# Designs tried in a protein design run: peptides against a protein of PDB entry 5KEZ. Part 74

Target 1, 320 residues: chain A of PDB entry 5KEZ
Amino acid sequence: NVAIYNPFRPWWERYQPVSYKLCTRSGNEDEFRNMVTRCNNVGVRIYVDAVINHMCGNAVSAGTSSTCGSYFNPGSRDFPAVPYSGWDFNDGKCKTGSGDIENYNDATQVRDCRLTGLLDLALEKDYVRSKIAEYMNHLIDIGVAGFRLDASKHMWPGDIKAILDKLHNLNSNWFPAGSKPFIYQEVIDLGGEPIKSSDYFGNGRVTEFKYGAKLGTVIRKWNGEKMSYLKNWGEGWGFVPSDRALVFVDNHDNQRGHGAGGASILTFWDARLYKMAVGFMLAHPYGFTRVMSSYRWPRQFQNGNDVNDWVGPPNNNGVI

## One batch from the design tools (peptide; aimed at target 1 T116)

Design b2_p27_4_s4 (made by RFdiffusion4, then SolubleMPNN; from b2_p27_4, 15 letters changed)
Fold by OpenDDE base, seed 2:
Structure b2_p27_4_s4 (fold): chain B 320 residues (1-320), chain A 27 residues (1-27)
Amino acid sequence: as target 1 above (320 residues)
Amino acid sequence: SAEAKALEEARQRIIEYYKELNAKAAA
């Protein structure tokens, strides 16, 4: 991915890929293989956060300032380490003046335009699908158990399906023969938008963001909410079917949320309430549960916003 | 719900913030 130095190596630089090489702040491919093997050998499975909707930002300077040293040129859409070229992006498909998503209530813009300047891959093209599948299959062959698909809301479900149909079975050294990768898709659906979580049910599980938001209000006893109201927690609260839900109290994004509903999210900053929420989540039989492991950073609030929400994990001069 | 809408709005603010940071880093 792109190496960002202003601010200094933020967590979100990881979501600006310039290649599918396994060279990052976390280590190289050999180290990754070693970790996957050691984890699998003791029954711990690895699920990769796969960034397949886009490459890096369109405004990033061309060069070799990347975690694996690969050359890239966002201006010409040149990513030779893949390789991608201008033919592999949705520049001509997006009809907005800026080339970015301007209206999130327009599903076509959400999927065909750039997410905050991130170069949007033409996932309708078989070539692009194949390059992504090759990347994911390489990981499968190493021994990962599945994937979180980043920014799934910004991809057409059919394009995702086409990629998934190209995937190998899981590595038989650790998984039963014929096993398929576990897929869960990041889709932010809090209601009121044209894109629905149900659009993605055919590809695998989806994130249920209503879960943490509503649980936070209940645990905090906001708006007269009571624990007794959790009797029909799950589908009874309008959440997606349990067998399609990936649930969590917080994630890296809404852990940095601001105000109103964002403030309802419980995090380790409110330790007592957070433990109550996580305990309830693990005890209640709804959805596939995910527990957050995060870190503290020096929060600095200005006008209700943490200006240091970019801070990544503890590191040694950028190396984790 | 109002809370859900507020959460989404907060999410959008974060996205815009990182867009600005990305632009700054690229400058």
Scores: peptide ipSAE 0.041, ipTM 0.666, DockQ to the pose 0.042
OpenDDE base, seeds 1, 3, 4, 5: peptide ipSAE 0.005, 0.018, 0.018, 0.136; ipTM 0.324, 0.398, 0.396, 0.728; seeds 3, 5 fail the geometry check

Design b2_p27_5 (made by RFdiffusion4)
Pose (drawn by RFdiffusion4):
Structure b2_p27_5 (pose): chain A 320 residues (1-320), chain P 27 residues (1-27)
Amino acid sequence: as target 1 above (320 residues)
Amino acid sequence: SEEPGFVVDAGGSPWVGSGYSSMARHS
């Protein structure tokens, strides 16, 4: 991923890919393989955050400011370490004047245009689908059990299916024959938009962002909500079917207060209420549960938004 | 199907999540 130095090494630089080499601030390929093997050998699975909708920001300076030193040039669309060229991006397919996503009532541009200027991969091309599949198959053979598909709302459900069609079964040393990767797709669907999370049920589960937003408001006793109203918690509140939901109280994004749910999201900063919300979630049968494990940062709210929400993991001059 | 486990990046970091709004503000 791009090594971003202003601001200093933000957590979200990891969502701007430069290549598919397994080489990050978290470690190299040997350390990654070692981790997956050791965890599988004690029965704990690894799920990978797959960033496949885009490469890095179109305005990022060319050079080798990358976590493995790989060269890249966003202005010329050259990512030779993969390799990707300008033919591999949606510049010609997007219809907005800016080339970015401008209107979320238009389902097409949400898919074909740049998300906040991030170079949008042409996922309809077999070559691009093959390069992504090669990356995910490398992970599957190492032994990962599934994927979180980042920014799934900005990918066509069919393109996702075409990529998944190319995946190996899970490593037969650890998983039964014919096992398929667990897929959960990050789609923020709070209603009122043309894209529905149900559009993605053919590919795997979806993140249910309504879950934590509603639970936070309820536990905080905001907006007239009471815990007694949780008697019919689940699809009774308009959530996706339980067998398609990945649920959580907060995630790494919206724990920073700017996300789906804003200030209502309970986090470790609100420890007393947070424990209660996690407890309710873990005790209730709805969904497959994900628990957050975080790091502290110097929060500094100005106008209800944290100007330090970009701060990366604890580090000494960028080394985690 | 699924079993208990960690959600990590391709290097093993558990701190994953889509930060596009934060990036839009700070980039």

Design b2_p27_5_s1 (made by RFdiffusion4, then SolubleMPNN; from b2_p27_5, 15 letters changed)
Fold by OpenDDE base, seed 5:
Structure b2_p27_5_s1 (fold): chain B 320 residues (1-320), chain A 27 residues (1-27)
Amino acid sequence: as target 1 above (320 residues)
Amino acid sequence: GVGPGLWVDEGGGEYVGDGSGTYARHA
């Protein structure tokens, strides 16, 4: 991914890929392979956060400022480490003046335009699908158990399916022969927009962002809400079917007050309430549960916004 | 009975949809 130095190595640089090399602030491919092996050997499975909707931002300067030193040129859409070129992006499909998503009520913009300036891959092309599948298959061969698909809302479900159809079975050294990768898709559906979580049920599980948002309001006792209202928690609260849901109290985005759930989201900063929420989640049978492991950072609020929300995990001069 | 549950956005209003600001990828 791109190496950003202003601010100094933010967490979000990881979501601006310039290649599919396993070479980042967290380590190199050999170290990753070693970790996966050690984990698998003791029954701990690895699921990769796969960023496949886009490459880096369109305004990032060309050069070799990346975690593995790979050259890239956003201006010409040149990513030779893949390789991608101008033919592999949706610039010609997006009809907005800026090239970015401007209206989330237009499903075509949401899928074909750039997410906050991130260069949008043309996932309709078999070439692009194949390059992504090769990346994911390499990880499968290493021994990962499945994937979180980042920004799935911004990809056509059929394109995702086409990629998934190219995936190999899991590594038989650790998984039964014929096992398929576990897939869960990040889709933010809080209602009011044309894209729905149900559009993606055919590809695997989906994130249920209503879960953390609504649980937060209940635990916080906002608007007179009570724990007793959780009697029909799950589908009774308008959530997706349990067998399609991945549930969580918080994630890395909304932990920072960004997006789905807003101020209702509970985090480790609210220790007592957070423990209550996580405890409830783990005790209740609805959905497939995910527990957050995060870190403290020096929060600095200005006008209600944390100006240090960019701070990544504890590191030694940029190295994790 | 059981409540519908509400959530608020950063501005303090009822949150519907994720909007363009949901993804803090900072391109």
Scores: peptide ipSAE 0.053, ipTM 0.638, DockQ to the pose 0.056
OpenDDE base, seeds 1, 2, 3, 4: peptide ipSAE 0.031, 0.040, 0.032, 0.042; ipTM 0.629, 0.645, 0.645, 0.618; seeds 1, 2, 3 fail the geometry check

Design b2_p27_5_s2 (made by RFdiffusion4, then SolubleMPNN; from b2_p27_5, 13 letters changed)
Fold by OpenDDE base, seed 4:
Structure b2_p27_5_s2 (fold): chain B 320 residues (1-320), chain A 27 residues (1-27)
Amino acid sequence: as target 1 above (320 residues)
Amino acid sequence: DVGPGFWVDEGGGTYVGDGSGTYARHS
């Protein structure tokens, strides 16, 4: 991914890929392979946060300022380390004036235009699908158990399906023969927009962002909500079917105070309530659970927003 | 039928870095 130095190595630089090489702030491919092996050997499975909707931001300067040193040129859509070129992006499909998503009530914009300036890959192209599949298959062959698909809301479900259909079975050294990768898709669906979580059920599980939002409201006792109302928690609250749900109390985005779910989201900053929420989540049978592991950072609130929400995990000069 | 705590939050989203060192909201 791109190496950002202003601010200094923010967490979100990881979501701006310039290649599919396994060289990041976390280590190189050999180190990753070693980690996966060691984890698998003790029954800990690895799921990769796969950024396959886009490459880096269109405004990033061309050069070799990337975690693996690969050259890239956002201006010309040139990512030779893949390789991608201008033919592999949706610039011609997006009809907005800015090239970015401008109206989230327009599903075609949401999927064909740039997410906040991030160069949008043309996932309708078999070439692009194959390059992504090669990346994911490399990880599968290393021994990962599955994937979180980042920004799935911004990809056509059929394109995702086409990629998934190219994936290998899991590595038989650690998984039963014929095992398929576990897939969960990040889809932000809190209602009111045309793209629905149900659009993605065919590809795997989806993130249920209503879970953390509603649970936070209840535990905070906002709007007269009571814990007793959790009696029909799950589908009874309008959530997706349990077997399609990936549930969580918070994630890295909404932990920073302005993500999906708003102020109701509970985080480790509110330790007591957070432990109640996480405990409830783990005890309740609804959905597949994900527990957040985060870190402290020096928060500085201005106008209700943390100006230091970019701060990444503890690191040594950018290397974690 | 939905539970008593059900509501719709239109415009809910997240922020991502856009490569300029800033954040932009998406839903």
Scores: peptide ipSAE 0.022, ipTM 0.593, DockQ to the pose 0.063
OpenDDE base, seeds 1, 2, 3, 5: peptide ipSAE 0.018, 0.018, 0.018, 0.020; ipTM 0.625, 0.605, 0.609, 0.628; seeds 2, 3 fail the geometry check

Design b2_p27_5_s3 (made by RFdiffusion4, then SolubleMPNN; from b2_p27_5, 13 letters changed)
Fold by OpenDDE base, seed 5:
Structure b2_p27_5_s3 (fold): chain B 320 residues (1-320), chain A 27 residues (1-27)
Amino acid sequence: as target 1 above (320 residues)
Amino acid sequence: SHGPGYFVDEGGGTYVGDGSGTYARHS
């Protein structure tokens, strides 16, 4: 991914890829392979956060300022380490003036235009699908158990399916022969937009963001809500079917957010309430649970916003 | 998500953080 130095190595630089090389602030491919092996050997499975909707930001300067030193040129859409070229992006398909998503009520823009300037891959192309599949298959062959698909909301479900159909079975050294990768898709569906979580059920599980938001309001006793209202927690609260849901109290995005969906989110900053929420989540049978492991950072609020929400995990001069 | 995170408000608008402590709204 791109190496950002202003601010200094923010967490979100990891979501701006310039290659599919396993070479980041967390380590190189050999170290990753070693970790996966050691984890698998003790029954701990690895699921990769796969960023396949886009490459880096359009405005990032060309050069070799990346975690693996790979050259890239966003201006010319040149990513030779893949390789991608201008033919592999949706620039001509997006019809907005800026090239970015301008209206989230337009599903076509959400899928075909750039997410906040991130160069949008032409996932309808078999070449692009194949390059992504090769990346994911390399990880599967290393021994990962599955994937979180980042920004799934911004990909056409059929394109995702086409990629998934190219994937290998899991590595038989650790998994039963014929095992398929576990897929969960990040889809932010709190209502009010045309794209729905149900559009993605055919590809695997989806993130249920209503879970943490609603649980937060209950635990916080907002709007007179009571714990007794949780008697029909799950589908009874309008959530997706349990067998399609991946649930969580917070994630790296919404623990930094605010507003209707964000303000209710419980995090480690509110330790007592957070423990209550996590305890409830783990005790209740609804959905596939995910527990957050995060870190503290020096929060500084200005006008209700944390100006340090970019701060990444503990690191040694940028290296984790 | 892609960093910084984004969310949907009650009115259906999407807010996107830029890493500087500010958020842009898209509706």
Scores: peptide ipSAE 0.039, ipTM 0.632, DockQ to the pose 0.056
OpenDDE base, seeds 1, 2, 3, 4: peptide ipSAE 0.030, 0.034, 0.033, 0.027; ipTM 0.626, 0.643, 0.647, 0.647; seed 1 fails the geometry check

Design b2_p27_5_s4 (made by RFdiffusion4, then SolubleMPNN; from b2_p27_5, 13 letters changed)
Fold by OpenDDE base, seed 4:
Structure b2_p27_5_s4 (fold): chain B 320 residues (1-320), chain A 27 residues (1-27)
Amino acid sequence: as target 1 above (320 residues)
Amino acid sequence: STGPGLFVDEGGGTYVGDGSGTYARHS
């Protein structure tokens, strides 16, 4: 991914890929392979946060400022380490004046235009699908158990399906023969927009963002809500079917924003309430649970927003 | 992602956080 130095190595640089090489702030491919092996050997499975919707920001300077030193040129859509070129992005498909998503009530914009300037890959192209599949298959062959598909809301479900259809079975050294990768898709659906979580059920589980939002409100006792209202928690609250839900109290995004983690969202900053929420989540049978492991950073709130929400985990001069 | 991470405000409104310190109302 791109190496960002202003601000200094933010967490979100990891979500701006310039290649599919396994060289990151966390280590090189050999180290990753070693970790996966060691984890698998003790029953800990690895699920990779796969950034496949986009490459880096369109405004990032060309050069070799990347975690693996790969050259890239966002201006010309040149990512030779893949390789991608201008033919592999949705520049011509996006109809907005800016090239960015301007209206989230327009599903075509949401999927075909740039997410906050991130170069949007043309996932309709088999070439692009294949390059992504190659990346994911390399990880599968190393021994990962599955994937979180980043920004799935911004990809057409059919394109995701096409990629998934290219994936190998899991590594038989650790998984039963014929095992398929576990897929969960980040889809932000709180209602009110045309894109629905249900659009993605065919590809795997989806994130249920209503879970953390609603649970936070209840635990905080906002609007007079009570814990007793959680009796029909899950589908009874309008959430997606349990077998399609990946649930969580917070994530890295909604840890940041207004107040401690963004208003209703509970985070480790609200220790007592957070423990209540996480405990409830783990005890309740609804959905597949994900527990957040985060870190402290020097928060500085201005107008309700943490201006330091870019701060990444503890690191050694950018190396985690 | 660096994209629309959502959170709910006290009034029930949803916002997009892009991880860079800028947020906009969403949906």
Scores: peptide ipSAE 0.027, ipTM 0.655, DockQ to the pose 0.071
OpenDDE base, seeds 1, 2, 3, 5: peptide ipSAE 0.026, 0.027, 0.025, 0.028; ipTM 0.673, 0.686, 0.683, 0.666; seeds 1, 3, 5 fail the geometry check

Design b2_p27_6 (made by RFdiffusion4)
Pose (drawn by RFdiffusion4):
Structure b2_p27_6 (pose): chain A 320 residues (1-320), chain P 27 residues (1-27)
Amino acid sequence: as target 1 above (320 residues)
Amino acid sequence: DAALRAAYAAGRAYWTAHMNAFYAAAA
């Protein structure tokens, strides 16, 4: 991923890929393989956050400011470490004047245009789908059990299916024969938009962002909500079917207060209420549960938004 | 529901402004 130095090494630089080499601030390929083997050997699975909708920002300076030293040039669309060229991006397919996503009532541009200027991969091309599949198969053979598909709303459900069609079964040393990767797709669907999370049920589960937003408001007793109203919690509140939901109280993104749910999202900063919300979630049968484990940062709200929400993990001069 | 959607939209706007500021510095 791009090594971003202004601001200093933000957590979200990891969502701007430069290549598919397993080489990050978290470690190299040897350390990654070692982790996956050790965890599988004690029965704990690894799920990978797959960033496959895009490479890095179009305005990022060319050079080798990358976590493995790989060269890249966003202006010329050259990512030789993969390799990707200008033929591998959606510049000619997007119809907006800016080339970015401008209107979320237009399902097409949400898919084909650049998300906040991030170079949008042409996922309809077999070559691009093959390079992504090669990356995910490398992970599957190492022994990962599934994937979080980042920014799934900005990918066509069919393109996702075409990529998943190319995946190996899970490593037969740890998983039964014919086992398939666990897929959960990050789609923020609070209603009122043309894209529905149900459009993605063919590919795997989806993140149910309504879950934590509603639970936070209820536990905080905001907007007239009471805990007694939770008697019919689940699809009765308009959530996706339980067998398609990945649920959580907060995630790494919206715990910073700018996300789906804003200030209603309970976090470790609100520890007393947060424990209650996590407890309710873990006790209730709805969905497959994910628990957040975080790091502290110097929060500094100005106008209800944290100007330090970009701060990365605890570090000494960028070393985690 | 509408309030949640408004909050989400406002978050997207905030993030867009943040990324523009980053791109200006990263250029």

Design b2_p27_6_s1 (made by RFdiffusion4, then SolubleMPNN; from b2_p27_6, 20 letters changed)
Fold by OpenDDE base, seed 2:
Structure b2_p27_6_s1 (fold): chain B 320 residues (1-320), chain A 27 residues (1-27)
Amino acid sequence: as target 1 above (320 residues)
Amino acid sequence: DEEFRESYKKGREWWRKRWAEVDKLLA
C-alpha cells in the first residue's frame, strides 16, 4: 500500500493498495506465511481483510513511496506491480462531476464512482476479477481460512460472486478437502439507502452495523430503551438473518465516530459498558461474533472531532 | 412458558449452526 507520512503512517494507508504483494508495515510474505502456519497448527484460523474495490487515492503522488517499494502512478492509473492500467478503472463509467461518490442514494454512483477519491476498479472486467482472484488464491494457498471483503457496498454483488467463483478450495494441510473460504462482506446498511445488505447474501455473510448501534443505545439507556427489550434481539430488531450476520460491538471506523453508529457505539473508552456489550454479544446466539482488539491513542478534540483519529496501532518508527 | 421454550429452542438451533461452521474448519 501507499506509505503516508503526513500524517505519519495513519491506519487508513493500509486501505490504499498499489499492489497485491504481501509486503506491508506488518511484515513480509515469509513472515505472514510463518504466522499463518503457526496459527493453523494450533487451531487459530486467519481471515484476511481484502481490499479489492479500489487502489490508492487519486491525489497520491506517483513514485515508489509504498510499503514494498512498488512503483505506482495514480494520475495515469498505472499500477505495474499488478498490473493495472487506465483500462481497469471505472473513470469513464462514473458520471459525477468530481469522479467521486456524491449521492449515496444513487446505487450506481456508490458502485461505479470513487470512494473518497480512491481509484475504483472495474470489477466487471474478467481481467480485473482474475487479478483479484489470483491475489486471494495466493492467500488461500498460504492457508488462510477466508476473507473480509472491504467496501463491499461499493462493489456489485455479481462482480463479487464472479471473483468468489474463481477461488480455490482451502489448503488441505489444515482444512478438510473441498472446504470453501469463509466470506463476510463489509456492507454498511443502517437503512435509508438503496443498497441493502440482502443484496449480498448470496456471496456470504454481511456485517450488521445495526447491532452495535442499537446495542449501544440500549446499554447507555438512551431514549428510554431497556435491556428487557432485548428479548427478541436479532431478527426481531430488524437485523439480517442470523446465518447471514457478522456482528460486532465496534470496529476501527465507528470507534472513531466514522462509518456507522455514531455516538451510540460502545468502545474501550467506556470500559464498563463495553464489557457488558461484548459479554452480551458473546452470550447471545445471534450472528457470527467478532471481537475488537484495539489500542489507545492521544485523542485531541476540536469542534467535536478527534483530529488524531488517523493514529494507527503502536509502532516503532512506522514499523508495526 | 411456551414463549420462553420456543425462544430457547431457536437459540439452541442458532448456536448449533454457528459453531458447526467453525467445527468444519477445525476438522
Scores: peptide ipSAE 0.008, ipTM 0.301, DockQ to the pose 0.017
OpenDDE base, seeds 1, 3, 4, 5: peptide ipSAE 0.005, 0.006, 0.005, 0.006; ipTM 0.316, 0.328, 0.291, 0.342

Design b2_p27_6_s2 (made by RFdiffusion4, then SolubleMPNN; from b2_p27_6, 19 letters changed)
Fold by OpenDDE base, seed 2:
Structure b2_p27_6_s2 (fold): chain B 320 residues (1-320), chain A 27 residues (1-27)
Amino acid sequence: as target 1 above (320 residues)
Amino acid sequence: DEEFRKSYLAGLEWLRKRWAEINAALA
């Protein structure tokens, strides 16, 4: 991914890929392979956060300022380490003046335009699908168990399906023969927008962002909510079917006030309430649960926003 | 359904146990 130095090595630089090389601040491919092997050998499975909707931001300077030193040129859409070129992006398909998503009530913009300037890959192209599948298959062959698909809301479900259809079975050294990768898709659907979580049910599980938002409201006793109202928690609250839901109290985005959920989201900053929420989540049978492991950073609120929301994990001068 | 109800009740029991542990740790 790109190496960002202003601010200094933020967490979100990891979501701006310039190649599919397994070479980041977390380590190299050999180290990753070693970790996957060690984890699998003790029954711990690895799921990769796969960033396949886009490459880096269109405004990032061309050069070799990346975690693995790969050259890239956002201006010309040149990513030779893949390789991608101008033919592999949706620039000509997006009809907005800025090239970015401007209206989230326009599903076509949401999927064909750039997410906050991130160069949007043309996932309709078999070439692009194949390059992504090669990346994911490499990980599968290493021994990962599945994937979180980042920014799935911004990809056409059919394009995702086409990629998934190219995936290998899981590594038989650790998984039963014929096992398929576990897929869960990040889709922010709190209602009110044309893109629905149900659009993605055919590809795997989806994130249920209503879960953390509503649970936070209940635990905080906002709006007259009571714990007793949780008697019909799950589908009774309008959530997606349990077998399609990946549930969580918080994630890295809404922990920083981004994404979805607003102020109702509980985090480790509210330790007591957070423990209550996580405990309830783990106790209740609804959905597939995900527990957050995070870190503290020096929060600085200005006008209701944390100006230090970019701060990444503890590091030594950028090295994790 | 009945199966869900049973699972839910089991979950509540688990929650009560965990809550007791949490309260003890925070005391």
Scores: peptide ipSAE 0.017, ipTM 0.428, DockQ to the pose 0.017
OpenDDE base, seeds 1, 3, 4, 5: peptide ipSAE 0.012, 0.007, 0.013, 0.013; ipTM 0.278, 0.293, 0.339, 0.320; seed 3 fails the geometry check

Design b2_p27_6_s3 (made by RFdiffusion4, then SolubleMPNN; from b2_p27_6, 21 letters changed)
Fold by OpenDDE base, seed 5:
Structure b2_p27_6_s3 (fold): chain B 320 residues (1-320), chain A 27 residues (1-27)
Amino acid sequence: as target 1 above (320 residues)
Amino acid sequence: MDEFRKAYKQGLEWLRQQWEKVNALLA
């Protein structure tokens, strides 16, 4: 991915790929392979956060300022380490003046335009699908168990399925023959927008963001909410079917909202309430649960916004 | 990078606005 130095190595640089090489601040491919093997050998499975919607930001300077030293040129859409060129992006397909998503009520913009300046891949192209599948298959062959698909809302479900259809079965050294990768898709659906979580059910599980939001409201006793109302928690609260839901109390994004996290979202900043929420989540049968492991950073609020929300994990001069 | 930072900030604002929608959801 791109190496950003201003601010100094932010967390979000990891979500700006310039290649599919397994070479980041977390380690190289050999180290990753070793980790996957050791984890699998003791029954711990690995799921990769796959960034396949986009490459790096359009405003990043060309050069070799990346975690693996790969050359890239956002201006010309040149990513030779893949390789991608200008033909592999949705620049001509997006019809907004800025090239970015401007209206989230327009599904075509959401999926064909740049997410916050991130160069949007043309996932309708078989070439692009194949390059992504190659990347994911390499990981599968290493021994990962599945994937979180980042920014799934910004990809057409059919394009995702086309990629998934190219995937290998899981590595038979650790998984039963014929096993398929576990897929969960990040889709933010809190209602009021045209793109729905149900659009993605065919590809695998989806994130249920209403879960953490509503649970936070209940635990905080906001808006008159009571614990007794949790009697029909799950589908009874309008959540997606349990077998399609990936549930969580918080994630890295909503930890960085206003207040102690994102609005009603409970985080480690609210330790007592957070423990209550996580305990409830783990005790309740609804959905597939994900527990967050995060870190503290020096928050500094200006006009209600944390100006240090970019801060990445603990590091020694950029080395994790 | 300035354009990205601006866009990123806008994205965060969008995210924050999404969370306010939860208050309108029925229990």
Scores: peptide ipSAE 0.018, ipTM 0.478, DockQ to the pose 0.039
OpenDDE base, seeds 1, 2, 3, 4: peptide ipSAE 0.016, 0.014, 0.016, 0.005; ipTM 0.386, 0.367, 0.368, 0.364

